# Peptides against a protein of PDB entry 6GMG: the designs that were tried, part 379

Target 1, 331 residues: chain A of PDB entry 6GMG
Amino acid sequence: DSDDRVTPPAEPLDRMPDPYRPSYGRAETVVNNYIRKWQQVYSHRDGRKQQMTEEQREWLSYGCVGVTWVNSGQYPTNRLAFASFDEDRFKNELKNGRPRSGETRAEFEGRVAKESFDEEKGFQRAREVASVMNRALENAHDESAYLDNLKKELANGNDALRNEDARSPFYSALRNTPSFKERNGGNHDPSRMKAVIYSKHFWSGQDRSSSADKRKYGDPDAFRPAPGTGLVDMSRDRNIPRSPTSPGEGFVNFDYGWFGAQTEADADKTVWTHGNHYHAPNGSLGAMHVYESKFRNWSEGYSDFDRGAYVITFIPKSWNTAPDKVKQGWP

## One batch from the design tools (peptide; made by RFdiffusion4, then SolubleMPNN)

Design b2_p30_6_s4 (from b2_p30_6, 24 letters changed)
Fold by OpenDDE base, seed 4:
Structure b2_p30_6_s4 (fold): chain B 331 residues (1-331), chain A 30 residues (1-30)
Amino acid sequence: as target 1 above (331 residues)
Amino acid sequence: AEEKERIEREIQQAKESQLAVLAWKKKQAA
């Protein structure tokens, strides 16, 4: 029950983390210990360590989304999302492939659609766009300058994003970022902001008007990226979980992983930070754990999800929640 | 494999709490 959620207590600013536990290629720790690490590594504002505030601890306590929330400074809106889908692979597999033994046609189509998404290419697209945005942010002291720079960068790269509407999430993302408007954040100065990335895993079959099969096995046509841009229309994502295929089966509605702004060129070496569940130390779920996973472990996802999106948002450059290098675990 | 399954179970249990986040967001937006 969500009613068992507890805000983790404050940790002394000078308290060092205990070693993380290695687990299946991930580094794992309890949320309280992550707070300690966060204070040592990620808490810096203008180069000064900060104690995680009660508000931030409350955000964090919500689990996987809480990790992204505390590091991005806002609840994820997921408006600027990217993915990669191999349409040719999808069509070819549907045409030439066959359902597995015991697999329904709907299950087969859902699986084939899921497998036609390339998480690595989706991530690379988001990184590419974030890089373009960061160049556009550089030396832009007002939104107009940023937008002009962005359009120029896109034109130079012949990027299809140049054709997006001015009101699209792509162009409006910065202005809609609370920290951009904050005096101690961007203060309406784009050059004080940087693009960051997080990922969301979710279920495609969320349309209640669709067939039960789509809700159970996925909607092959849902949440595909637009050709050329890689943009995913997330407007239909209502955080509806996969429908049970058998009695007693339950699925989770989403998972969030924080990447930030790591400069590691090898996707496989990038670190993704995520939580398991809301913090309920006195409840049945127990204490929240935080995981630092390599891309392979993150991108694999769970059976609960058949879509992965890589989302761009912005944080102030003065924040250290998205450093160039993230170390897995502690020390 | 067992460790993967354990982690998956833990993550699955965690996601039920996400509905509470949505409720919170709605309250903050009102």
Scores: peptide ipSAE 0.028, ipTM 0.649, DockQ to the pose 0.034; fails the geometry check
Fold by OpenDDE base, seed 5:
Structure b2_p30_6_s4 (fold): chain B 331 residues (1-331), chain A 30 residues (1-30)
Amino acid sequence: as target 1 above (331 residues)
Amino acid sequence: AEEKERIEREIQQAKESQLAVLAWKKKQAA
């Protein structure tokens, strides 16, 4: 019951975190301890530690989305999303593959579609685009200069994104970022902003007008990236979970993982921060836990989801919520 | 293997609560 959600209490600014619990490539801790770590490591504004505000603690209390929310400074809009889909693999497996024993045709097609997404290539595409954006931001003091720089960078790389409409999420993402417009944020100066990445896992079969099979086993045609750009149209993502295939089965609507702006070149060594559920210390779900997972553990996802998107947004450079290096756990 | 499965189950159970975000969005839109 959503009514059981509680905002975690304030933690003293100088309180050090307790050690995280390592488990199968992840580091885990309770939300209050993450707040302590966040204050020591990620809270800095203009180089000064800050206590996590009540508003930020409230955002965080919403679980997996809360981690991305508090670090990005806004609720995820998911408008600038990237993925990689192997169309040839998909067609080949559909043609030459066979359903497993007891697997329906719809289940087979849904599985094959899921397996045709490459999480590593999707992540790499987002990192590539974020890098291009960061170069475009570096010396741009107004939005026009940023857009001009961006177009030049894309042209130099022969990137298909250069052909996107000016109204597309790709070109409008910066202007639609609240922190860009804030006086203590970007103050309308692109050079004060940097691109950051988070990931969303979700279900493809969200169309209520589609077949029951698509809602249960996935829609093979839904949320595919556009060829060349890798952009995913997220407009139809309504946070609808997978439909149960058996009585009593239930699925979660989404998962969010925060990457930020890590410079680690090896995808497998990158750290993804995410939460399990909203904070309900006195409820049935219990206290919220925060996980710091390696890419392999994050990208594996759950059976609840058959899509993964890597989303670009922006934060002020003065924020330390997206450092170049993220250390897993504590100390 | 058992510990991995336990963790996955715990994470899965916890995610059901994310529907609370929809309630928040409704409140902000009203």
Scores: peptide ipSAE 0.025, ipTM 0.645, DockQ to the pose 0.034; fails the geometry check
Fold by OpenDDE base, seed 2:
Structure b2_p30_6_s4 (fold): chain B 331 residues (1-331), chain A 30 residues (1-30)
Amino acid sequence: as target 1 above (331 residues)
Amino acid sequence: AEEKERIEREIQQAKESQLAVLAWKKKQAA
């Protein structure tokens, strides 16, 4: 019950984290200890460490989304999302593949669709776009200059995003970022902002008007990226979990992983920070834990989800929530 | 394998609580 959620207490600014626990290639810690790490490593504003505010601690307490929330400075809107889908593979597998023993046609199609997404290529696309955006931001002192730069960059790369509408999430993302407008943030200066990435895992079969099979096994046609751009229309994502396939089965609605702006070229070496659940130290769920996972561990996802999107947003360069290098665990 | 599954289950159970985020969004939109 959401009523069991508790805001983690404040941690002294100078309190060092306890060692993280390694677990299957991940580093794990309790949320309070993550706050300590966050204050030491990620809290910096204009080079100065900051204590995590009560508001930030409250955001964090919401679990996996809380990690992305506190680091991005806003609740995820997921408007600028990217993925990669192999249409040829999908069609080929549907045509030539066979359901497994006991697998229904709907289950087969859902599985094939899930497997036709390439998480690495999706992530790479987001990184590519973020890089383009960052170049466009670098010397732009107003939004118009940013947009002009962006269009030029896209034209130079012959990127299909150049054909997006001016009102598309792609072009509107910066101006719709609260921290861009904040005096201590971007102050309406694009050059003070940088693109950052987070990922969302979610279920495709969210349409209540669709068949029960789609809700149980996935909607093969839902949340596919647009060809050329890689953009995913996230408007239909309402955080509806997968429908149970058996009595007593329950699925989680989403998972969020924070990447930020790591410069590590090898995707497999990138670190993704995420939480398990809302913080309920006195409840049945227990204390929230934070995980720092490698891309492989993150991208594998869970059976709860058949879609992964890589989302671009913006934060002020003065924030250290998205450093070039992220170290897994502590120390 | 069993420990991995346990961790996955724990992570999964933790996400059910995120329905509370919807309540928060409603409060902010009001």
Scores: peptide ipSAE 0.027, ipTM 0.644, DockQ to the pose 0.034; fails the geometry check
Fold by OpenDDE base, seed 3:
Structure b2_p30_6_s4 (fold): chain B 331 residues (1-331), chain A 30 residues (1-30)
Amino acid sequence: as target 1 above (331 residues)
Amino acid sequence: AEEKERIEREIQQAKESQLAVLAWKKKQAA
């Protein structure tokens, strides 16, 4: 029950974290210890270490979304999302592949669709776009200058995003970022902002008017990226979990992983920070744990999800929640 | 394998966080 959620207590600003626990390529710790690490490493505003505020601790306490929330400064809107889908692979597998023993046609199609998404290419597309945005931000002192720079960059790269409408989430994302408008944030100056990335895992079969099979095994046609741009229409994502395929089975509605703005060129070496569940130290779920996972561990996801989107948002450059290098675990 | 399964179970138990967040957002918007 969400009613069992507890806001973690404040940690002293100078308290060092305890060592993280290694777990199958991940580093794991309890949420209180993550707060300690966060204060030492990620809390800096204008170069000054900060104690995690009560509000930030409350955001963090919500579990899988909490890490992304506290580090981005806003609850994820997921409007500017990217993915990569191999249409040729999908068509070929549908044509030439066969259902496994005991696999229904719907289950087969859902699985083939899931497998036709390329998480690495989706991530790479988001990084590419974030890089373009960062170049457009660098010397832009108003939104108009940013948009002009962005269009020029896209034209130079012959990127299909240049054809997006001015009202598209792609062009409106910066102006819709609260921290951009804040005096101590961007102060309406694009050059004070930088693009950052997080990922969301979710279920494709969310249409309640669709067949039960799609809700159980996935909707092969849902949440595909637009050709050329890689943009995913997230408007139909209502955080509806996968329908049970057997009695007693239950699925989670989403998972969130924070990447930020790491400069590591090798995707496999990038670190993704995420939480398990809301913090309930006195409840049945127990204390929230935070994981720092390599890309492989993150991108594999769970059977709960058949879609992965890579989302771009913005934070002030004065924040240290998205450093160039992220070290896994502690020390 | 056991540790992976544990992690998966723990992540799968995060189901109810969203409703609380939505309620919080509504309160902040009011």
Scores: peptide ipSAE 0.025, ipTM 0.650, DockQ to the pose 0.050; fails the geometry check

Design b2_p30_7_s1 (from b2_p30_7, 19 letters changed)
Fold by OpenDDE base, seed 1:
Structure b2_p30_7_s1 (fold): chain B 331 residues (1-331), chain A 30 residues (1-30)
Amino acid sequence: as target 1 above (331 residues)
Amino acid sequence: AAEAERAAQIAADLERAYASERARYASLNA
C-alpha cells in the first residue's frame, strides 16, 4: 500500500555514513545512510555541502525512481531515450533458432528479442550523444547558440540525429528541463548545464489491445531504437508491469538506475545507484535500501523487464549529483 | 500527483529479484 510510504528523517549534515554492505559487485545500505553519503558526496551546490531537504527526502522515499529523482532534480520524463538492437541477430535467431523444451513460440520470440538488445552499446550511444551535447553546451549562452552548436557537431560526425525535427525530444530536451530555467540553476544559460544519464528497465508488452502472449512474454516489436539515431519512442511506456504467467506471480513495473556523468571509460567499472522499493519502515516492505551496482549488475536486470533504455537529461553544473567519479559504497 | 502515483507503484518484487540474483551469484562462486 502506497500509504505506508514514509519520508526519511533529516540527517545531520556532518554525520558520516556507516559502512555499506558489499554483495556480488554491489554495495548496499539503508536509505538513511545513503542520505548521509549523499550529503557528504553529492549534495554540493557551488562547492558547498547541503543538507538534503524535506522535499528531496520525500522524492528519494519513492524507491528506485526516487534515487534518479533526487539526483536529477525532476521526476523522470524518459523522453530522450537510447538503446541498441541487433536486427541481424534477431532475424537470424528467429530463423535458425528453436524454442526450448516447453517454450511456446511467443516465449521464444520474446526471449530472442530481449537478447537482441545490447545494453552496453545502448549505454555507449547515450554517452556518445551526451558528449556531443556537452560540447554544444560548453560555450553557448542561449538556447539558439546551443542548438546551432549541436547541429554543427552532428554534421561533423555525420550523425543521423542531425535530421531530427526541431521539436523532437533530442532538440527540445534542454528547454523542457525545469532546472535550466531556474535562476539558481541554468538561468537560461546552456553553458551552466551538463548532460547526465540514467537508465530505466521496463516491460515491452504494455499494449493492452495486444495478445495475452505479448503481455506475458514480451512484444518483440515494441520499444526498438530507431536506426541510425538509437532513439527509443517511450510514449507508450505507461509503467505497466509484465503479466503473470502463473498463479501468484507478480512483476514490478520499472527499475531506475542513476549514472550521472561519470568519465570512467570502461563501462564495466561504472557505478549505477538505485533503490529497491519505497520507504516503508513500519510496513510490510520495510525500509528502503539503496544499491550502488557495477554496470554488469545493473544491466543484467530482472525477469520483470525485457527492455533497458538509457536516458539523457540535464542538470546544472553547480550540482554535484553527477560527479566525474563515483566511488562504490563506504568508506 | 501523477508522478507520485507512478512512483508509488514500486512493489516488493524488486527485493525478490535482488534476492534471486544474489542466490545465482552465490552458486557461481561456490
Scores: peptide ipSAE 0.066, ipTM 0.755, DockQ to the pose 0.075; fails the geometry check
Fold by OpenDDE base, seed 3:
Structure b2_p30_7_s1 (fold): chain B 331 residues (1-331), chain A 30 residues (1-30)
Amino acid sequence: as target 1 above (331 residues)
Amino acid sequence: AAEAERAAQIAADLERAYASERARYASLNA
């Protein structure tokens, strides 16, 4: 019952977090304790700690998406998304592979498609693009300068993104970021902004006009990255969950993980912050928990999802919601 | 109204995530 969602109470700015609990290779804590950590570590605006506002606490209360929402400053639009898909593996497995015992053809194809995505390469692509964008931002004091820099960087790297249309989410992402236009944010100065990354897990079989099998077991052709660019067309993602395969079965529509702008070169050592569900301390779901997971734990996902995308957005450099280093948990 | 509906949808989606997570953790500890 959505009516059970509660906004977590304010935490004193000076309140230190309690230790996080280990949870299957993750660090876990209740949402109120995450707020305490957030205020100590991530809340800084222009170097000054801030109490999480009521609005921010309200955003956070929405669960996994809430973590990304509060740290990015906007509800995820998912327009600039990247992934990696091994077409050769997919084709070869379909040709030479066999369904498992009891596995239908549709189940087999859906599974093979899911397994043909490379989460690490998808993440790496997003990081590469974010790096290019950050270089383009560094000395650009207006959008035109940013776009010119971006095109030059892409040309120098012979990146296929240079061929994207000017109206592409790739080129429009900065101008469409609310914090870029805010006086206390970017103030229309690209050099005050930085690229950040989050990830979304979702279901491929969202087309209502497709077969029931695709809705149940995945659509092998849906949400593939474009060759060369790695861009995923997210326009068809409507947050529709996987269809149940048995009576009483239900799936979640999405999961979100916040990475930010960590500089750790080893993907396996990067930390992803995410929530389990909306905050309902007096409801059946209980209190919201926040997890800080290593990449392996995050990228594994759940059976609810067969797609993962790595999304680029922007935040002001004055925010500390995306630091270079993220410490997992709390001592 | 539109914001409320969106919020309700988000909340409903997160309820299902909890059930899935519990099932996963139970399987790992078994």
Scores: peptide ipSAE 0.027, ipTM 0.696, DockQ to the pose 0.157; fails the geometry check
Fold by OpenDDE base, seed 2:
Structure b2_p30_7_s1 (fold): chain B 331 residues (1-331), chain A 30 residues (1-30)
Amino acid sequence: as target 1 above (331 residues)
Amino acid sequence: AAEAERAAQIAADLERAYASERARYASLNA
């Protein structure tokens, strides 16, 4: 019940975290302890450690999205999303593959579509684009300079994103970032901003006008990346969960994982921070837990979801919510 | 109003996420 959500209390600024515990290949802790870690490691503004504000604690309390929310500084809009889809694999498997025993055609097609997405390639595409954006930001002191730099970088790389409309999420993302406009944030100076990445898991079968089978087993044609750019049209993602396939079954509408701006070249060694559910210490769900997962653990996702998108947004360089290196767990 | 609706939806959906997580972990632990 949403009414059970509680904002975690403030933690003393200098309180050190308790040790994280292993949890199925990832590091796990209760939200209160994550706040302690966050204050020690990620809270810094202009090099100064900050106590997590009540507002930030409230954002965090919303669970998986809360982790991304507090670290990005805004509720995820998910507009600049990337994925990788192997069309040839999909077509080949549909043609030459067969449903498993007991698997319906719709289940088969949904599964094949899900399996045709490559999470690693999707992540790499987002990282590639983020790198291009960061180069464009580096010495740009107004939006026009940033956009010019961006187009130049894309041209140099022969990237199809250079052909995107000026009003597309790709080119408008920076302008639409609240922290870019904040005086103590970007202050309208692109060079004070950096691109960061988070991931969203969600369900493809969200069209209520489609067949029940698509809502239950996935829509094979939904949320595919555009060829060349890798951009996913997220406009139809309305946080609608997978439809139950059996009585009493229920699915979650999304999961969010925070990557930030880690420089680790090996995707498998990158750390993704996410929450399990909203904080309800006095409710049936209990306290929120925060997980720091390796890419393998994050990208595996849940059966609730058949899509993964890697989203780019921006934060001020003065924030330490997206450091070059993320250490899993504590200490 | 829109924010309140969003918050309510987030909270409701995260409850279901917890159930799914338990199922997955049970499978991984088996």
Scores: peptide ipSAE 0.027, ipTM 0.689, DockQ to the pose 0.159; fails the geometry check
Fold by OpenDDE base, seed 5:
Structure b2_p30_7_s1 (fold): chain B 331 residues (1-331), chain A 30 residues (1-30)
Amino acid sequence: as target 1 above (331 residues)
Amino acid sequence: AAEAERAAQIAADLERAYASERARYASLNA
């Protein structure tokens, strides 16, 4: 029962982490040990280490979303999301491809759609946009200045995002960030903020009015990025999991991975931090574990999901939850 | 309230999918 969730206890600020367990390109540890690492590496506010607060530990305890929540400072809204979809590949495969043995037409179409998304290109698009945003933030001391800078940057790059509506998630993302308005955060000064990235995996077939086949095998037309911008309309994502295809089968509603603001140019070498499940040390699920995965391990996802989005949000520059370099594991 | 509802949904879904999740991680470690 969801009632088994427990908030991890506080860890002393000076307590060093135990070694992580390496496994197949990932580093794994129990949530309490991640808190220790977080306090040593990511907790800094204005250059000073901080003990993870009870509130932050509570956020973290919610599992896969918890890591992104504690590091971004807010529950993910997923409004500014990017992906890459190869329309030509999709059309060609539908035309020339064939269902596998035992695969229904709906399964085939769902699979082909899933395979037509390029996680690496989606990630690169998000990084590109985040870089543009960071340049726009750098010397902007009010939102108007930020927006003007952003439009100029987009125009210089001939980016299709320049044509987005002023009320779009793209332009409204900063003002809708709580930490931007906080006195100890951005204090309404864009130059005190930086763009960060996380990823969400989820199921495309969430429309209850659609066919059962779409709910079971995916909706090939759902959550595609807009041409030119790469923006994904996430408004229809209601955290509905994949429908079972057999009795007893169950799927998770989403997965979240935290990237932050790493500067590593090679996507394959970037580190993604995520959790398995909510912390239930006395329950059937057991203690929450935190994973630091390479991009390849993260982007592969699970059969629970057929969509991946790369989301941009903002944190204060004074926070160290999104450093330029992330070291996988400990030591 | 909305946050609590979201949290409850997260927990419920994770609990229901525990066996699948465990299998996934086990397979990755095998």
Scores: peptide ipSAE 0.028, ipTM 0.713, DockQ to the pose 0.147

